# Ledger of designs, part 213: peptides against a protein of PDB entry 3T7K

Target 1, 248 residues: chain A of PDB entry 3T7K
Amino acid sequence: KAEKILARFNELPNYDLKAVCTGCFHDGFNEVDIEILNQLGIKIFDNIKETDKLNCIFAPKILRTEKFLKSLSFEPLKFALKPEFIIDLLKQIHSKKDKLSQININLFDYEINGINESIISKTKLPTKVFERANIRCINLVNDIPGGVDTIGSVLKAHGIEKINVLRSKKCTFEDIIPNDVSKQENGGIFKYVLIVTKASQVKKFTKLINDRDKNETILIVEWNWCVESIFHLNVDFTSKKNVLYQKK

## One batch from the design tools (peptide; made by RFdiffusion4, then SolubleMPNN)

Design b2_p28_6_s4 (from b2_p28_6, 9 letters changed)
Fold by OpenDDE base, seed 3:
Structure b2_p28_6_s4 (fold): chain B 248 residues (1-248), chain A 28 residues (1-28)
Amino acid sequence: as target 1 above (248 residues)
Amino acid sequence: KEEILKKIKEETKLMSEEEKKELIEEFL
């Protein structure tokens, strides 16, 4: 069926997209439209797998979803596109009225607002955002909204190697892991990095660490600190936004 | 419908209640 629909075009573009969708296309696509998209070099995957070498995301805007956050870890992310790209493309292809000899849709007209070339260029770097920030090992409270598995998966995609889950009510100093990184000359290294949800946790962890390791550096942040770092593909250690406690 | 709602709930688990509401109003 798709071949018959596409036969009216003299030339077909190859968009070379390997994509996931978030915040759009919840109903999926019919078999004919999937076949059409495949013939145009557009492959849509249900889930993110490293082996698929994904290079594109479809979303209406910047979203705090697992898929969107992980898409910024693609190597590289080539395109972040609005769903209207697919909608307009399929609409043009199914249109019987248009005597179009070629498909006339430009990818660059459908860029997601706020994902600019500066962000895209950073996805070509050989390192991940938290790796560049000298954050390798973190502590994460077990009561975090969204769950430790999902948050942990996002953080790992962005260069965090080890995630230690803390039972906030029962944990001791011995349960807190250090951020084991080699000293780099130009990067602030925090010995203890923690993601927490409550002010009571800040008080608890600061006391535990300061009582046992008083002279060490501590960074305690909210999840939103990680999200902002991912959206910018840069950690700004000068910003106090979403930082709950910092000791240099 | 129930399967779609399940997918949305899973997808939006990292969003605030306000962000979820906005997404539902815009696209659902």
Scores: peptide ipSAE 0.338, ipTM 0.881, DockQ to the pose 0.800
Fold by OpenDDE base, seed 1:
Structure b2_p28_6_s4 (fold): chain B 248 residues (1-248), chain A 28 residues (1-28)
Amino acid sequence: as target 1 above (248 residues)
Amino acid sequence: KEEILKKIKEETKLMSEEEKKELIEEFL
């Protein structure tokens, strides 16, 4: 059926998209439309797998979803597109107006607001955002909204190697892991990095660390600090936004 | 409908309640 629909076009574009969707297309696609998209070089996957070599995300805007945050770790992310790209494409293809010899849809007209070439270019870097920031081991409180598995998965996609989950009410100093990074010459290395949800946790962890490991460097942030770092593909250590405690 | 709502709830678990509301109103 798809072949018959596409036979009216003299030339078919090859978009070369391997994509996931977030915040759109919750009903999925019918079999005919999937076949059409496949013939145009557009493959849509249900989940992110490294083996699929994903290069595209469809979303209405920048979203704080697992899929969107992980899409910024693609190698590279080639396109971040609005769902209207697929909608307009399928609409043009299903149009009964015989007069269209060609599909005229430009990918660049459907870019997600705030995902510009500067962001896309950073996805071509050989390192991940937290690797560049010398953050490889973090402590995460167990009561974080969204769950430690989802948040941990996003952080790992962006170069954090080890996620230590802290039982915030019961943890001791011995439960806190150091950020084990070699001293590189050009960047603030924090020995202890923690993601917390409450001011009481800041007071607890700062006391535990300062009482047992005096004069060490500490960074305590909210989850939003990680999100902002991912959205910019850069860690700004000069910003105090979403930083709850910093000891250099 | 219930299955779709379950998928949306799971997908939006990292979002604030305001962000969830905005997404539902604009695109669902």
Scores: peptide ipSAE 0.337, ipTM 0.881, DockQ to the pose 0.784
Fold by OpenDDE base, seed 5:
Structure b2_p28_6_s4 (fold): chain B 248 residues (1-248), chain A 28 residues (1-28)
Amino acid sequence: as target 1 above (248 residues)
Amino acid sequence: KEEILKKIKEETKLMSEEEKKELIEEFL
């Protein structure tokens, strides 16, 4: 059926998209439309797997979803597109009235607002955002909204190698892991990096660390600090936004 | 419908209630 529909076009584009969707297309696509998209070099996957070499995300806007956050770790992310790309493409293909010899849909017209070439270019870097920031090992409180598995998966996609989950009420100093990194030329190293949700946790962890490991460097942040760092593919250590405690 | 709602809930678990509301109003 798809072949018959596409036969009216003299030339078919190859978009070369390996994509996931977030915040859109929850109903999926019918078999004919999937076949059409496949013939145009558009393959949509249900989940992110490294083996699929994903290069595209479909979303209506920048979203705080696991898929969207992880898409910024693609190697590279070639396109971040609005769902209207697929909608308009399929509309044009199914249109009987348009005596179009060619499909005239440009990917660049459907870019997600806020994902610019500067962001896309950073996905071509050989390092991940937290790797560049000298953050390898972090401590994460167990009561974080969204769950430690989801958040941990996002953080790992962005270069954090080890995530230590802290039982906030029961943890001691010995449960806190150091950020084990060598000094690189262009960044400060925090010995202890923690993601917390409450002011009481800040008080607890600062006390535990300062009492047992005096004069060490500490960074305590909110989840939003990580999100902002991902959205910019850069850690700004000069910003106090979403930083709850910092000791240099 | 229930399966779709389950997928949406799972997908939006990292979002604030305000962000979820905005997403639903604009795109769902």
Scores: peptide ipSAE 0.339, ipTM 0.882, DockQ to the pose 0.716
Fold by OpenDDE base, seed 4:
Structure b2_p28_6_s4 (fold): chain B 248 residues (1-248), chain A 28 residues (1-28)
Amino acid sequence: as target 1 above (248 residues)
Amino acid sequence: KEEILKKIKEETKLMSEEEKKELIEEFL
C-alpha cells in the first residue's frame, strides 16, 4: 500500500532518523504510515536502546520525561523535532490535490523551542555532561519522586557510573560513597555528591559527613539541579540554583 | 482510552502535577 502512495513522487527524501517520541503520538501509527515513514528513512522506536543508535526525539516542547532527558545523551542527537513534522509530512503524502513531484518538508522548520545548535553541538562531544563535571559516583535518596530506577537511568545515560541508593531514614556515614575521581588539577571535585528531596536530609547528611570526614568537599543538590545541567549539557558550579548545600 | 492514560501516567512520572496538567491541556 505504501509503495503505491509513494509512487506519485519522482524522488523521495532519506531523512535518516532513528527516533523516539515523548508527549506525542500516544495512539501510535497505522501500518501504512509506519511503512511510509520507513521508506523515507524515518524509524520510530518505542524505547531507547543504545544498540539502535538513536539520533532524534519527537516532542511538542522541552519535557521532563525520561525519554527527553535521555535523548540529550544521544551520540549525537541530530534533531529534536516537533510532532508536526510527521503530521505535515503524512498530510502531504496522503494529499490527492498536490501534484508534488517532491516532498517539500524541511526538518529545520520543526525544531523544538529551546533546543538550539549550541545544545546539539554538545551532544557531539566525546564526554557526557557529568563526566565533564567530574561527577562519577553519586548518592541518591530512596524516597525521590519518580523513583531511583528512572532517575538513575537518566543519570547513567549522562555519564554517572555509580549510583548509590541511600535509605534516607536508616543510612549511616558508612553507607555514603565518595565520588571517586582522579584529582584533576583545575577542576572543582566534590568528594561527596548527594541528590536529596528534603531539608531534613541535608541536615542529616551534612552532619554525618562533617562529623566523620572533616574538611571534605560536599555537594548536595535537588533533582532540578541535574535536570538543568542536562538541559544545558553543562554543569555551572558558580550557580547556587537548586544547590542545597555546598562545601568547597 | 485506558491504555493511553496508562502510557501518559508512566511517561509523566518525573513531571510536577502542574506540568502534567499543562501537557494534557495542550495535547489531550
Scores: peptide ipSAE 0.338, ipTM 0.882, DockQ to the pose 0.760

Design b2_p28_7_s1 (from b2_p28_7, 11 letters changed)
Fold by OpenDDE base, seed 1:
Structure b2_p28_7_s1 (fold): chain B 248 residues (1-248), chain A 28 residues (1-28)
Amino acid sequence: as target 1 above (248 residues)
Amino acid sequence: LEELIKELHEETGIPEEVLRKELSLSEK
C-alpha cells in the first residue's frame, strides 16, 4: 500500500531521521504510515538505545521527560521537531487532490521552540555537559521524585559515570563517595557532589562532611539544577539557582 | 588555538574557558 501511495511522487526526500517521541503519538502509527515514513528515511523507535544512533526527537515543546532530557545527549541531536511535521507530511501524502509531484515540507519550519542552533551545536561536542563540568561521581538521595533509576539514567547519558544512592535516614560519612576527577589547573573541582530534595538533608550531609573533611569542597543541588544544566548543555557555576549549599 | 576557541564560542555559545580546557585536554 505504501509504495502505491508514494508512486505518485517523482522524487522522495530522504530525511535521515532516527527518532523517539515524547508527549505525542501515544497511540503510535498504523502499518501503512510506518512504511511511508521508512521510505522517506524516518525511523521511529519506542525507546532510546545507544546502538540505534538516534538523532531526532519529536515533542510538542520542551519537556522534562526522560526521553527529552536524554535526547540532548544524542551524538549529535540533528533535529528537535514538533509532531506537526509528521502530521502535515502524512496529510500531504494521503491527499488525493494535490497534483504535487514533490513533497514540500521543510524540517526547519517545525523546530521545537527553545531548541535553537546553539543547543544543537553543543550536541556535536565530543564531551558531555557534566564531563565538561568535572562532575563524574555524584551522590543521589533515595527519596528523589521520579526515582533514582530514571534520574540516574539521565545523568549517565550526560556524562556522570558513577551514581551513589544515599539512604537519607541511615547514611553515614563513609557512604558518601568523592567526585574522583583529576585536578585540572584552572577548574574548581568539587570533591563532594550531592543531589538532595530537602533542607534537612543539606544540614545532615554538610555536617557529616565538615566533621570529617573540614576543608573539602562541597556542592549540594536540587534536581532542577541538573535539568537547567541539561537544557543549556552548560553548567553555570556562577548561578545560585537551585544550589542549596556550595563550599569552594 | 585562541582564534579557534573564539570561533567555537561564537558558533556554539560555550564559554571560552570551557573550550580552552576541552581543546587543551584533547591535544594531550
Scores: peptide ipSAE 0.028, ipTM 0.561, DockQ to the pose 0.018
Fold by OpenDDE base, seed 4:
Formats: sequence, C-alpha cells, structure tokens
Structure b2_p28_7_s1 (fold): chain B 248 residues (1-248), chain A 28 residues (1-28)
Amino acid sequence: as target 1 above (248 residues)
Amino acid sequence: LEELIKELHEETGIPEEVLRKELSLSEK
C-alpha cells in the first residue's frame, strides 16, 4: 500500500531519522504511515535504547520529560523537530494532487524553539555533560518528584555512573557515597554531590557530612539544577541558581 | 576548562576556539 502511494513521486528523500516522540503522537501511526515513513528514512521508536542509535526527538516544545532530557544525550542529536514535520509530510504524501513530483518538506523549518545549533553541536562531544563536570557519583533522595528510577535514568544517560538513593528519614553518614573522581588539577571536584527536595534535607546532610568529614567539598542541588545543566549541555558552577548548599 | 578544551580537541579534532565558544558560558 505504501509503495503505491509513494509511486507518484519521482524521487524520495532520505531523512535518516531514528526518532522518539514526547508530548506528541500518543495514538501512534497506522501501519501504512509507518511504512511510508520507513521508506523516507524515518523510523520512530517507542522507547530509547542505546542500540538503536537514535538521532532525533519529536516534541512540540522543550519538555522536561524523560525522553526529551535523554534525547540531549544522543550521539549526536541531529534534529529536534516539531511534530508538524511528520504531519505535513504525511499530508503531502496522501494528497491526491497529481502535480507533486517531489516531497518538499525541509527539516530545518520544523526545529523546536530553543534547541539551537549550539546545543546540537554539544551533543557531538565525546563526553556527557556530568562527565565533563566531574560528577560521577551522586546521592539522590528517595522522595524526589518523578521518582528515583526516572531521574536516575536521565542522570545516567548524561554521564553519572552511580546513583545512590538516600532514604531521607533513616539516612546516616555511612549511607552517603563520595563522588569518586580523579583529582583534575584545575577543576573544583565536589566530594559529595546530593540532589534533594527540601531545606530540612540540606540541614541534615550538611550536618552529617560536616560532623564526620569536616573539610570536604559538598554540592547540594535541586533537580532543576540538573535540568538546566542538561538543557545547556554544560554545568555552570558559578551559578547559584538551584544550588541549596555549596562548600568548596 | 582549558584542559577540557585541550582534551576534547585532541579526541574530536574540533577546533579549540569552537569548543571554547560552546563550553564557555561566560560570553552570553
């Protein structure tokens, strides 16, 4: 069926997209449209797997979804596109207007607002954002909105190797893991990195650490600090935004 | 940052100036 629909075009583009969708296409695509998209070099996946070598995200705008945040860890993210790309493409293909010898849809016309070339270029770097920031091991409170699994999965996609989940009410100093990174000479390495949700946790963890390991460096942040770092594909240690406690 | 730029340049072949512009938050 798809072949018959596409036979009217003299030349078919190859978009070379391996994509996931977030905040759009909840109902999926019919079999014919999937086949059409496949013939145009567009493959849409339900979930993110590293083996699929995903290079594209479809979303209406910048979102804080797991899929969107993880898409910024693609190697590289080639395109971040609005769903209107697929919609307009399929509309042109299904159009009975005999005069369309070619598909005239440009990917660049459908870029997600705020995902610029600078962000895309950073996804070509061999390292991940938290890897570059010397954050390998973090402590995450168990009461974080969105859940530790989702948050942890995003953080791992961006170069955090170990996520230690802290039970906020029962946590002791021994439960807190250090950020085990080799001392780079010129970079401020935080020995303890924690993501927390409330001020009482800051007071608790700072006390626990300072009582047992008085001279160590501590970074306590909100989830928004991580999100901003992901959206910029850079950690700004000069910013105090979403930083709850910092000891250098 | 400069060490990172150097390392990334060596690994990727991306010019140091490009890396510096992309990684340096300071100028925007």
Scores: peptide ipSAE 0.023, ipTM 0.500, DockQ to the pose 0.019
Fold by OpenDDE base, seed 5:
Structure b2_p28_7_s1 (fold): chain B 248 residues (1-248), chain A 28 residues (1-28)
Amino acid sequence: as target 1 above (248 residues)
Amino acid sequence: LEELIKELHEETGIPEEVLRKELSLSEK
């Protein structure tokens, strides 16, 4: 059926998109439309796997979903597109108007607002955002909204190698892991990096660390600090936004 | 492109030569 529909076009574009969707297309696509999209070089995946070499995200806007945050770690992210690209494409293809010899849809007309060329270009870098920031080992409290698995998966996609989950009520100093990194010329180096949810945790962890490992550098942040760093594909250590405690 | 390379170098500290190589491969 798809071949018959596409036979009316003299030339078919190859978009070369390997995409995931977030905040759109919850009902999926019918079999014919999937086949059409596949013939146009558009493959939509349900989940993110590194082996699939994903290069595209479909979303209505910038979102804080796992898929959206991870899409900024694609190597590279070629396109961040609104779902209207697919909608308009399928509308043109299903149109019975005899006059369409070619599909006339430009990908650049469907870019997600706020994902600019600077952001896309940063996804071409050989390093990940937290790798560049010298953050490889972090401590994460177990009561974080969204769950440690989801948060941990996003952080790993962005260059964090080791995530230590802290039992906030029962943890001791010995449960806190250091951020073991070599000194690089750029970025702050903190011996202890922690993501927390409550002011009481800040007080607890600062006391535990300062009592046992005096004069060490500490960074305690909210999850929003990580999200902002991902959205900018840069860590700004001069910003106090979403930083709960910092000792240089 | 060169302005972007300079900006990215200033933001990330990645050498301009590395940035140029990585970004030039994507425009082909």
Scores: peptide ipSAE 0.027, ipTM 0.606, DockQ to the pose 0.018
Fold by OpenDDE base, seed 3:
Structure b2_p28_7_s1 (fold): chain B 248 residues (1-248), chain A 28 residues (1-28)
Amino acid sequence: as target 1 above (248 residues)
Amino acid sequence: LEELIKELHEETGIPEEVLRKELSLSEK
């Protein structure tokens, strides 16, 4: 069926997209449209797997979904596209009126607002954003919205190697792990990095650390600090935005 | 490598020295 539909075109583009979708195409695609897309070099996956070498995301806008946040860890992310790309493409292909000899859809016309070339180019880096920031091991409170598994998965995609989940009400100093990184000369390394949800947790963890490990560096942030870092593919240690406590 | 460093620097504003260090680590 797809071959018959595509036979009207003299040349077919190869878009070379390996994509996931978020915030769009909830109902998926019919078998014919999937086959059409495949013939155009567009493969849509349900889930993110490293082995699939994903290079594209479809979303209506910048989203805070697991898929969107992880897409910024693709190596590289080539395209972040609005769903209208697929919609218009399929409309053109199914159109009976226009004897179009060629599919003329430019990917650049469908870029997600706010995902610029600077962001895309940073995905070509061999390192991840938190790796570059010398954040290897973090402490995460167990009551974080979205769940520790989802949040942890996003953080790992962006270079966090170890995620220690803290039971906020029962944790002791011994439960807090240090951020064990080799001192690089030019970057502020925090010995303790924590993601928390409440001011009471800040008070608790700062006390626990300062009482037992005096004069050590501490960074306590909200999840939004991580999200902003991901969206910029850079950690700005000069910003106090979403930083709850910092001791240098 | 140097071309990539230059391109990434121009596109991202990340210092070339940082890029060089990061890219040199990927070849090991």
Scores: peptide ipSAE 0.029, ipTM 0.611, DockQ to the pose 0.018

Design b2_p28_7_s2 (from b2_p28_7, 10 letters changed)
Fold by OpenDDE base, seed 5:
Structure b2_p28_7_s2 (fold): chain B 248 residues (1-248), chain A 28 residues (1-28)
Amino acid sequence: as target 1 above (248 residues)
Amino acid sequence: LDELIDELHEETGIPKEVLEKELALSKK
């Protein structure tokens, strides 16, 4: 059926998109539309796997979803597109009225607002955002909204190698892992990096670390600090936004 | 970071000054 529908076009574009969707297309696509999209070089996946070499995300806007945050770790992210690209494309293809010899849809007209060329270009860097920031090992409280698995998966996609989950009520100093990074010239290295949810946790962890390892550097942040760093594909250590405690 | 800026400039054509501003924020 898809072949018959597409036979009216003299030339078919190859968009070369391997995409995931977030905040759109919850019901998926019908079989015919999937076949059409496949013939146009558009493949949509349900989940993110590194083996699929994903290069595109569909979303209505910038979102804080796992899929959106991870899409900024694609190598590279080629396109971040609004769902209207697919909608308009399928609408043109299914239109019986227009003797369209060619599909006339430009990908650049459907860019997600706020995902500019600067952001896209940063996904071509050989390093991940937290790797560039000299953050390899972090401590994460177990009561974080969204769950440690989701948060941990996003952080790993962006260059965190080791995530230590802290039982916030029961943890001791010995449960806290150091950020084991060799001194690189271009970034502040914090020995202890922690993501927390409550002021009481800040008080607890600062006391535990300062009592046992008095002269060491500490960074305690909210999840929003990580999200902002991901959205910019850069860690701004000058900003105090979403930083709960910092000892240099 | 300087090597990364050079590489990105070569690959994307983005001016180095823009890349430095966007990426070097980690140094301050």
Scores: peptide ipSAE 0.019, ipTM 0.456, DockQ to the pose 0.021
Fold by OpenDDE base, seed 1:
Structure b2_p28_7_s2 (fold): chain B 248 residues (1-248), chain A 28 residues (1-28)
Amino acid sequence: as target 1 above (248 residues)
Amino acid sequence: LDELIDELHEETGIPKEVLEKELALSKK
């Protein structure tokens, strides 16, 4: 059926998209439309796997979903597109009235607002955003909204190697892991990096660390600090936004 | 190296300090 529908076109574009969707296409696609998209070089996956070499995200706007945040770690992310790209493409293909010899849909007309070429270009870098920031090992409180597994998975996609989950009510100093990175001459490396949810946790962890390791560097942030860093693909250490405690 | 840093900064918007550090690490 797909072949008969596409036979009216003299030339078919190859979009070369390996994509996931978030905040759109919850009902999926019918078999005919999937085959049409496949013939146009558009493959849509249900889940993110590194082996699939994903290069595209479909979403109506910038979202804080696991899929959207992880898409910014693709190597590279080629396109971040609105779902209207697929909708308009399929409408044009299924239209019997248009004597269209060619599919006339430009990917660049469907870019997600706020994902510009600067963001796309940063996904071509050989390093991840937290790797560039010298953050390799972090401490995460167990009561974080969204759950430690989801948050941890996003952080790992962006270059965090080790995630230590802290039991906020029962943790001691010995439960806190250091950010073990080689001292680089020109970079402020924080020995302890923590993601917390409450001011009481800041007081607790600062006390535990300062009582046992008084002269060490500490960074305590909210989850929003990580999200902003991901959306910009850059860690701004000059910003105090979403930073709860910093000791250099 | 300085020219490369300037070019990458203009293309990517990444701060020069970050690029200097990254490139210095890649050469070691």
Scores: peptide ipSAE 0.026, ipTM 0.493, DockQ to the pose 0.018; fails the geometry check
Fold by OpenDDE base, seed 3:
Structure b2_p28_7_s2 (fold): chain B 248 residues (1-248), chain A 28 residues (1-28)
Amino acid sequence: as target 1 above (248 residues)
Amino acid sequence: LDELIDELHEETGIPKEVLEKELALSKK
């Protein structure tokens, strides 16, 4: 069926998109439309797997979903597109009125607002955002909204190697792991990095660390600090936004 | 490599020195 529909076009574009969707296309696509998209070089995946070499995300806007945040770790992310790209494409293909000899859709007309070329270009870097920031081992509180698995998965996609989950009510100093980063010369490496949800946790962890390791560097942040870092593909250590405690 | 560094520098504003170090580490 797809071949018969596409036979009316003299030339078919090859978009070379390996994509995931977030905040759109919840009902999926029918078999014919999937086949059409596949013939146009558009492959949509349900889940993110590194082996699939994903290069595209469809979303109506910037979202804080797992898929969206992980898409910024693609190597590279080539396109961040609004779902209207697919909608308009399929509409043109199914249109009986326009004897279109060719599909004429410009991908640039469908860019997600706020995902600019600067962000896209940073995904060409061989390193991940937290790797560049010398954050490899973090402590994450177990009561984080969204769950430790989802949050941890996003953080790992962005270069965090080890995630230590802290039981906020029962944790001791011995449960807190150091950010063991080998001697990279550049910038203040924080020995202890923690993502917390509450001010009471800040007080607890700062006390535990300072009582046992008085002279060490500490960074305690909210999840929003990580999100902002991901959206910019850069960690700004000069910003106090979403930083709950910092000791240099 | 040099072309990529230049492109990334222009597009991102990331210092070339940082890019060089990062890209050099990826080739090993």
Scores: peptide ipSAE 0.025, ipTM 0.526, DockQ to the pose 0.018
Fold by OpenDDE base, seed 4:
Structure b2_p28_7_s2 (fold): chain B 248 residues (1-248), chain A 28 residues (1-28)
Amino acid sequence: as target 1 above (248 residues)
Amino acid sequence: LDELIDELHEETGIPKEVLEKELALSKK
């Protein structure tokens, strides 16, 4: 069926997209449309797997979903596109009225607002955003909205190697892991990095650390600090936004 | 390596010093 539909076109584009969707296409695609998209070099996956070499995200806008945040870790992310790309493409292909000999859909017309070339170019870097920031080991409170698994998965995709989950009510100093990064000469490395949700946790962890390891560097942030870092593919240590406590 | 750093700096806006360190670490 797909071949018959596409036979009216003299030349088919190859978009070379391996994509996931977030905030769109909840009902999926029918078998014919999947085959059409496949013939155009568009493969849509249900989930993110590193082996699939994903290079595209479909979303209506910048989202804070797991899929969207992880898409910024693709190697590289080639395109971040609005779902209207697929909608308009399929509409054009299924149109019997348009004696179009060619598919006239340009990917660049469907870019997600706020994902610019600067962001795309940063996904070509050999390192991840938190790796560049010398954040490899973090402490995460167990009561974080969104869940430790989802947040942890996003953070790992962006270069955090070890996520230590802290039981906020029961944790001791011994439960807190250091950010074990090799002493790089010129970067402010924080020995303790924590993601927390409440001011009471800041007070608790600062006390625990300062009582046992008084002279060490501490960074305590909200999840939003991580999200902003991901959206910019850069950690701005000069910003106090979403930083709850910092000791240099 | 210097050319790559310059290219990446121009494309990404990441400071050259950061890129130098990053690329040096990737070679080890």
Scores: peptide ipSAE 0.029, ipTM 0.510, DockQ to the pose 0.018; fails the geometry check

